Peptides against a protein of PDB entry 2FGR. Designs and how they scored, part 26

Target 1, 331 residues: chain A of PDB entry 2FGR
Amino acid sequence: SSVTLFGIVDTNVAYVNKDAAGDSRYGLGTSGASTSRLGLRGTEDLGGGLKAGFWLEGEIFGDDGNASGFNFKRRSTVSLSGNFGEVRLGRDLVPTSQKLTSYDLFSATGIGPFMGFRNWAAGQGADDNGIRANNLISYYTPNFGGFNAGFGYAFDEKQTIGTADSVGRYIGGYVAYDNGPLSASLGLAQQKTAVGGLATDRDEITLGASYNFGVAKLSGLLQQTKFKRDIGGDIKTNSYMLGASAPVGGVGEVKLQYALYDQKAIDSKAHQITLGYVHNLSKRTALYGNLAFLKNKDASTLGLQAKGVYAGGVQAGESQTGVQVGIRHAF

## One batch from the design tools (peptide; made by RFdiffusion4, then SolubleMPNN)

Design b1_p10_4_s2 (from b1_p10_4, 6 letters changed)
Fold by OpenDDE base, seed 5:
Structure b1_p10_4_s2 (fold): chain B 331 residues (1-331), chain A 10 residues (1-10)
Amino acid sequence: as target 1 above (331 residues)
Amino acid sequence: GSVEFHIGLP
């Protein structure tokens, strides 16, 4: 039997020019290029092409040494795999986020990522961003000539918030085509939550695609998130992303990504533009820099996610500029 | 990186 210890420590100096009061914030932040993590994983060959697996992974906060503790909330799964694919039991990325966040050139972390996977409605569920779920069963197919799929169901276990009695139930999946330079995927999900103590459905549809031209990669996302409330009408956001990356000098990567968040419930848009650079000092160590600009229109209050420094909103209609410069080390 | 431990039972 084999057990692998693995991790990433990613720590940065970060700055944002506006917080909710209109003041600047700066300091030491985490997870600017990749989410800092510590994990254990292993596999057992059971014979006949069947394998057992486990995966335990938690987030590391290098700025405070995990002052709030450590947990395996990133992933805590046991699995069986074989020619049929993989079945996973336990908390993980939901299949939709696992696949569709792969098109984000900023790896769903730092100040540059696609922010569509969000709690848009002040949902009271712990995972109302649509990224992970507790009590999850997942199935992933093998890749058949490029075609693959993933499906998941999370039990609510009669979790209640106010009058909502199915909080945390997830059902979702994706279909994809992954072949050579091309990737394309369609994801659908519904999650049960509460807003204002009332039952709410978080519906999500996401289309993603990327193509690697060798000299550059192009990537895109189209998403609709809809919180269906019994009272007060639906909270709908249409999110769009287009990004490009290119290798630089054999040791670097430049990334440029644009996102638009059309927040229908407040008739307000936000525009995000991010320039990123990663410089590989080795296979395990990189320096990086991110520069992001977020323009809120009208009633929009979105903020850049400078984790460990400032991840809150700004005043309505305000623009925010963010910078991160850091070190990523993988072990 | 990763550190792989092989636990052999004798």
Scores: peptide ipSAE 0.036, ipTM 0.682, DockQ to the pose 0.105; fails the geometry check
Fold by OpenDDE base, seed 4:
Structure b1_p10_4_s2 (fold): chain B 331 residues (1-331), chain A 10 residues (1-10)
Amino acid sequence: as target 1 above (331 residues)
Amino acid sequence: GSVEFHIGLP
């Protein structure tokens, strides 16, 4: 049996030129290159190729020392694994987000990530971004000649919001091919939620692919999210991402990523472009810088996610520029 | 074996 303490402390100086009032925000932020975390994990060999596991992981906010507290909301699982794959019980990334966010070259954090995994509809559920779920059972297959899959179900436990029942129920999964430089995946999910106290289905389809050419990596995402309301029109967003990364001088990595968010319910688009650089001082310590530009059109109010500084929206049709410069340390 | 994707998801 083993128990491992692990973590990441990622803290940055961040700036955004506009908030919801049109004012600049700046300060010390967190999680610009990787989400800061503290975790415990372990495995027990049960013999016959069967293993038990546990994983407890929470977010660290290095700017305020976790003033709002600490929890294991990132992951709190017990698992069995073997030749059949892995079964997990507990709060975790849902299988769709676990696989499809892997194509995000900005590691689904900071001001540069693909923001498609979002609550697009003012959903009242706790996890209406489609990233994690409570009460989750998940299963992951082994890799069979590149082919792999994951499936998950989260119990709603009769949670209600307004007239909506089954809130927090998730069903979803992905199929993938991962072989050498190639990765490709298709994910499908449905989550039950509420919007304005009314039952709403959050349907998601995501296609992802990447190829590592050695000298550079290309990555892409295509996503549709629909909040299907019992009363009112669907709130649909089509999200697109294309990214490239390349090693620089053996110790650096440059990243460029573009995303488009076509918000159909408000007939409005947002364009995100991010340039990132990571400089590895060691295997565990890096300096990084991110420069992001978010252009909202028409009624779009999206903001860059400068966690710890400003993660809110902007005025409709406004553009936002963000900068992060920080240190990431893993242990 | 499960490939643990370290997804730096928030």
Scores: peptide ipSAE 0.016, ipTM 0.480, DockQ to the pose 0.060
Fold by OpenDDE base, seed 1:
Structure b1_p10_4_s2 (fold): chain B 331 residues (1-331), chain A 10 residues (1-10)
Amino acid sequence: as target 1 above (331 residues)
Amino acid sequence: GSVEFHIGLP
């Protein structure tokens, strides 16, 4: 049996040139290269190729010392694993997000990540971004010659919001091929939620692929998110991402990523482009810098996610520039 | 295994 204490403290100085009022925001932010976290995990060998596991992980906010408290909302699972794969019980990444965010070269954090996994419709569920779920059962297959899959179901437990009676129910999964330099995946999910107190289905389809050329990696995502409301029109977003990364001098990595968010319900697009650099001082410590530009068109109000400084929207049709410079330390 | 930490945007 083993128990591992692990974590990341990632803290930065961040700047965005516009908030919702058109004013600049700057200060000390968190999680610019990796989400800051504290976790406990362990495994027990049960014999016969069977293992028990646990994983408890919460977010760390280095700017305020977790003034709002600490919890295990990132992951709180118990598992069994073996030749059959892994079964997990508890709050976790849903299988679709766990696989498909792996194609995000910015690790789903800071000002550079793919923002497609979002609550596009003012959904009233706690996890309407499609990233995690409570009351989750997940199953992950082994890798069979590159082929792998994951499936999940989250119980709603009769949670209600307004007239919606199945809030938080999730069903979803992915199929993937991961072999050598190639990765490709297809994910499908449905989540029950509420919008304006009315039952709504959050449907998601995501295609991801990456190829590692050795000298550089290319990665891409295609996603459609659709909030199907019982009353009112569908809220549909098509999100696209293309990114490249390359090692620099054996101690660094440069990243460039573009994303397009085509918000159909408001007939408005947003364009995101991010340049990132990570400099490894060691295996555990890195310096990093991110430069992001977000161009909203028409009625689009998207903002860069400078966590701890400003993560809100901007005025409709406004552009936002963001910078993060920070330290990431893993233990 | 490298736990790919997928950061959900809040």
Scores: peptide ipSAE 0.010, ipTM 0.469, DockQ to the pose 0.046; fails the geometry check
Fold by OpenDDE base, seed 3:
Structure b1_p10_4_s2 (fold): chain B 331 residues (1-331), chain A 10 residues (1-10)
Amino acid sequence: as target 1 above (331 residues)
Amino acid sequence: GSVEFHIGLP
């Protein structure tokens, strides 16, 4: 059997001009171009086209040396794969986030990513952003003439918060068409959670598409997230993203992405625009810079996710500017 | 670079 040790160390200097008090924050941050990680993985050929696999991956925090400890919360799976596709058991990206975040040109990382995969309602569940789940069974099909799909179910194991039962139950999946330069996907998910100690369903629908023109790539997302509360009405957010990326001089990549977050429960919009650049010094080492602008309107309090420096909100109706400059190294 | 270890079966 083989075991591969792998990882990424990504550390940056980050700045945001406003926090919740209206003050600037700056310092050493993590995961600006890729999430810093340490992992182990392996495969075993069982014969007859059947393979076993394992994957254990945790986040690294290079600014503090993992002062809060290390865990395998990014992924902890065992799998079987073959001509039928792949079955995974354990904590992972849920199928919807695994597929639909692939259209985010910032790869759900740093100050520039699409922020639609979020806890919009102060949900009390650990994974109310719709990104990962505990107790997950996932299945991924092969690609059949471009068509592919993924499905997942996470057990709640009778977890309760307040009067809410079934907390952490997930059901979801996607269908996709991936052929040459074209990718398109539809994802649907429901997660059970609690808000204010009361049962709440987090419903999500996401459409994604991208096209690679060779000289540039275009990508888009359309998402609706709805926290259905038994009391107090629904919390609905419509999120939109459009992005472009292009290679620069054979060693660089420039990215531009716009997102709109229409927060219906507070009748308030936020606009995000991000410019990113990655410069490859080698196959494994890159320099990067991100510049993001987030404009909140009315009651909106969204903040950029400068991990390790500041990831909180701002005052209602305030704009925030963020910068990250860093090094990414993969091993 | 990723390091591959061959672990013998226990």
Scores: peptide ipSAE 0.033, ipTM 0.685, DockQ to the pose 0.104

Design b1_p10_4_s3 (from b1_p10_4, 7 letters changed)
Fold by OpenDDE base, seed 2:
Parts: structure tokens; C-alpha cells; sequence
Structure b1_p10_4_s3 (fold): chain B 331 residues (1-331), chain A 10 residues (1-10)
């Protein structure tokens, strides 16, 4: 059998011009180009094309040395794989987030990413952003002439919050076509949660597509998230993203991404635009810079996610500018 | 069987 130790340390200097009080925040932040992580993974060949696998991965915080502790909350799976695809048992990315975040040119990380995978409704469940689940069983097909799919179910284990039962139950999946320069996917998910101690369904639909022209890549996302509440009506957000990336001088990559978040429950929009640059010093080490602008309208209070510096909201209708400059190292 | 340990990219 094989065991691989792997990781990423990504640390930056970050600035945002406004917090919830209207004050600037700056300092040393984490995970600006890639999420910092430490992991162990391995496989065993069982013969006949069957393999066993394990994966244990936790987040690293290079600014404070993991002062809040270390865990395997990024992934903790055992797997069987073969010509039939892969079955996974344990905490992981849910199939919908695993596939549909691949269209985000900022890799769901730093101040530039698509923020649609969010807890839009003050949901009281631990994973109400729709990114990961506990007690997850997942299945991924092989690629058949471009066509592929993934499915998942997470057990609630009778978790209750207030009068809500079945909290943390997930069901979801995607279908996709991945062939050469083209990728397209449709994802559907439902998660059981609570809002204000009352049962709530988090429903999500996401469409993603990308095309690589060689000289540039274009990518897009369309998402609807609904927190369906028994009392008080639905909390609905429509999120849109369009991004482009291009190689620069054989060692660099430039990225530009726009997102719109139409928050229907508060009749308010937020606009995000981000310019990013990555400079590869080697296969393992890169320098990067991100510049993001977030414009809230009306009652919108969204903030850029400068992890380790400031990830909170701003005052209603305020604009926020963010900068990150950092080093990414992979081992 | 033998366990092989490697450092590698994720």
C-alpha cells in the first residue's frame, strides 16, 4: 500500500477598507490563492482493478499556528474504487460543491471567489453553506465519453435544533459533460436545517460551464439557493458569475471574475469584481496578488472573505475594497 | 504488504 503526506502553506498580507464599524482591517491572513492544508492519503491495490483508499485532510492557519486546534474537517474518508467509479464514506465536500466550485477561477478561496455557496438565512446547521457534510456517503462515476455524475447522502443521526428534526441530512448530486476544452454541469441539492429554531429546507440548483480556448479560459455559474421556512416565507438568492483567465509569459496567470448576488428576501443586490495574478516561481511555489471590489446595494451587508484578517459583513449599502499579497507553497 | 511513504503535491 502507499501513504502520501501532502500540504499547502498559503499566507498573505491582507487589507480591507471597511468592517462592520466602517473601519479598515489589515494584517497577516491565510489561504489567499489556495486553502492551506495538511493531509495524509493512501491506496491499497486489492487486485482485479479494485482499490481501497483513505484521505485525512485538515486546514492550516499559518498566521497563528492553528491556535484553535487541528482536525480533519476538510476530508476524512475511506473509499473503494475501480472500473465502477468511487464510493466514499466520511466527511467530505458534498458532490454538488465538489463539481460546481471547479468553475470558480479563484478556487473557492481568498477575497475573489464565487460566494454563492453560503448560509444566506442564518441557518443553525454546522454546514449550511452547502460545501461539506458529516456522515456522508458519496458515489462518483467514471467518465463515459465525457459524461460523468456524482451523488451523495448524509445522515442526520436525529440531530435536533429547537423544533427542527433531521438537521444535517443532505441529498444531492450532479450530472456533467467533460470533454477536451469543454466542461458543463448541473447540480441539485437539499439540506435539512433550522432557522430561528424552526425546520427549514436549504434547496440549491447550480449550472456551471467553462471553455478553454488555449490562449484564455472562460467560466460561468448560475445558482439559486432557497431556505424554505414553514413560517416567514422563503429566503431566496440568485447568484451569477462570469470569469476569464489567461496565461502570461509562460510563468504567470491573470484572472478577472465578476459575480452578482440578488438577495430576494431583502430586495438587495451585491456586485463583486476581482482581479488576480499568480506568478509561479516553481512547480510548488507561487507569489500572488488579489484586488477585489464589493458593492452592496440597499440592505445588502456582504463582506469579502479575507481569512485571518476580516471575514465579517459591512454596513448596509456600503462598498468594500480588499487586497491580498502572499506566498503559496505546496509539499 | 509494504507501506510506501511519499511527499508529494496534493
Amino acid sequence: as target 1 above (331 residues)
Amino acid sequence: GPVEFHLGLP
Scores: peptide ipSAE 0.033, ipTM 0.640, DockQ to the pose 0.668
Fold by OpenDDE base, seed 4:
Structure b1_p10_4_s3 (fold): chain B 331 residues (1-331), chain A 10 residues (1-10)
Amino acid sequence: as target 1 above (331 residues)
Amino acid sequence: GPVEFHLGLP
């Protein structure tokens, strides 16, 4: 059996020019290039190609030393793996987010990521962003000539909010083709939640693709998220992303990503554009900078996610500029 | 096998 201690400490100086009051926010933030984490993982060879595994991972907040505590909410799984693939039991990324966020060139963190995996409807469930689930069983196939898939089911355990039952139930999966420079995936998910104490289905469909040309990588996402409410009509968002990255001088990477969030329930769009640079000082240590612009139109109030500094919304129709400059260290 | 990808906490 093996046990590995691992982690990332990513801390930055961050600035956003507007909060919900129209004021600037600045300070020390976390997780600008990669989510800061501490984890334990291990495997046991059971013979015959069967392995047991565990994975325990929590977020680190290096700005305050985890003042709100530490937990394993990032991942808390036990698994069996073999020629059949991998079965996981416990809180994890849901299969759809695990696969489809891999096309985000900003690693689903900081001020630059694709924000489509979001609670668009003031859903009252703990994981209404479609990223993780409690009580999750997941299965991942082997890779067969590039083809792979993942499936998941999370038990609601009769959780209720208001009149909504089955809260936190997830069902979803993806199919993918991953071969050499090409990756493409289709994901489908449904999660049971509540909005205003009423039963709501969070439906998600996501298409992702990327191609690595060696000299550059192109990546894209197309997503529809729909909160189907029994009363008040559907809350639908169409999200689009296109990104490119390129190596710089063998020690750096430049990234440019655009996203559009077409928020149908408020007839409002938000445009996000982010320029990022990572400078590798070593295999484990990098400096980074992110510059993001978020343009809200009409009733849109989206904010950049400058974790540890400001991750709230802005006034309707306001634009926000964000900057992060930081250090990422992996161990 | 599954691709490991790490998102921030919700």
Scores: peptide ipSAE 0.018, ipTM 0.496, DockQ to the pose 0.049
Fold by OpenDDE base, seed 5:
Structure b1_p10_4_s3 (fold): chain B 331 residues (1-331), chain A 10 residues (1-10)
Amino acid sequence: as target 1 above (331 residues)
Amino acid sequence: GPVEFHLGLP
């Protein structure tokens, strides 16, 4: 049996020119290029092509030394795998987010990522961003000539918020085609939550695609998130992303990504554009810089996610500029 | 890189 200790420490200096008061914020932030993490994983060969596995992974906050503690909320799974694919039991990325966030050129972290996987409705559930779930059973198929799929169900365990009695129930999955330079996927999910103490369905549909031309990669996302409330009408957001990346000088990567968040419930749009650069000092260590601009229109109050410095909103209709410069180290 | 520990059972 093998046990692997692994991790990433990613820490940056970050700046945003606007907070909710209109003031600048700056300091030491975390997870600008990749989410900082510590994990343990292993596999056991059970014979006959069957394997057992475990995975325990938590987030690291290098700016404060994990002052709020450490947990395995990133992933805490036991699995069986073989020619049939993989079954996982425990908290993990839900199948939809695991697949569809892979099209985000900013790795779903820092000031540049696609922010579509969000709690758009002040949902009261712990995972109303649609990224992870507790009490999750997941199944992933093998790759059959490019075709693959993943499915998941999370038990609510009779969790209640107000009058909502099924909070945290997830059902979802994706179908995908992954072959050489091409990746394409469709994801569907429903999560039960509460808004204002009332039962609410978080419905999500996401399309993703990418193509690697060798000299550059293109990637795109189309998402609809809908919080279906019994009272007050639906909170619907359509999110769009288009990104490009290219290798630079054999040691670097440049990234450019645009996203549009069309927030239908407030008839307001936000535009995000991010330029990123990663410079590989080694296979394990990189320097990086991100420059992001977020333009809110009308009633939109979205903020860039400068984790450890400022991840709050801005005033309605305000624009925010963010910068991160940091070190990523993997072990 | 990931450190692999081989736990040998005795």
Scores: peptide ipSAE 0.038, ipTM 0.687, DockQ to the pose 0.107; fails the geometry check
Fold by OpenDDE base, seed 1:
Structure b1_p10_4_s3 (fold): chain B 331 residues (1-331), chain A 10 residues (1-10)
Amino acid sequence: as target 1 above (331 residues)
Amino acid sequence: GPVEFHLGLP
């Protein structure tokens, strides 16, 4: 049996020019290029092509030394795998987010990522961003000539919020084609939650694709998130992303990503554009810089996610500029 | 059986 201790410590100096009051924020932030983490994982060969596995992973906050504590909320799974694929039991990325966030060139972290996987409706569930779930059973197929899929179900365990009685139930999955330079995926999910103490369905549809031209990679996402409330109108957001990355001098990567968030319930758009650079000092250590611009229109109040410095909103219709410069170290 | 500990990239 093998047990691997692994982690990432990613800490940056971050700046945003506006908070909710219109003031600048700056300081030490975390997870600008990759989410800082500490994990344990291992496998056991059971013979006959069957393997047992475990994975325990928590987030690290290098700016405060995990002052709020440590947990395994990133992943806490036991699994069986073989020629049939992999079954996982425990908290994890839901299959839809696990696959469809792979098209985000900013690794779903820092000031540059696709922010479509969000709680758009003040949902009261702990995971109303559609990223992870508690009480999750997941199944992932092998890759068959490029074709692969993943499915998941999370139990609500009769969790209630207000009058909602099925909070935290998830059902979802994806189908994908991953072959050579091409990746394409379709994800569908529904999560039960509450908004204002009332039962609400969070429906999500996501399309992703990428192509690696060798000299550059293109990646795109199309997403619709809809919070269907039993009382009140639907809260719908259409999110779009297009990104490009290219290797630089064999030791670096440049990334440019644009996203549009069309928030239908407030008839308001936000535009995000991010330039990123990663300089690999080694296989394990990198320097990085991110520059992001977020333009809110009309009633939109979105903020860049400068974790550890400022991740809140801005005033309606305000634009925000963010910078991160940091060190990522993996072990 | 013996548990082998490795440090590895995530």
Scores: peptide ipSAE 0.032, ipTM 0.642, DockQ to the pose 0.627

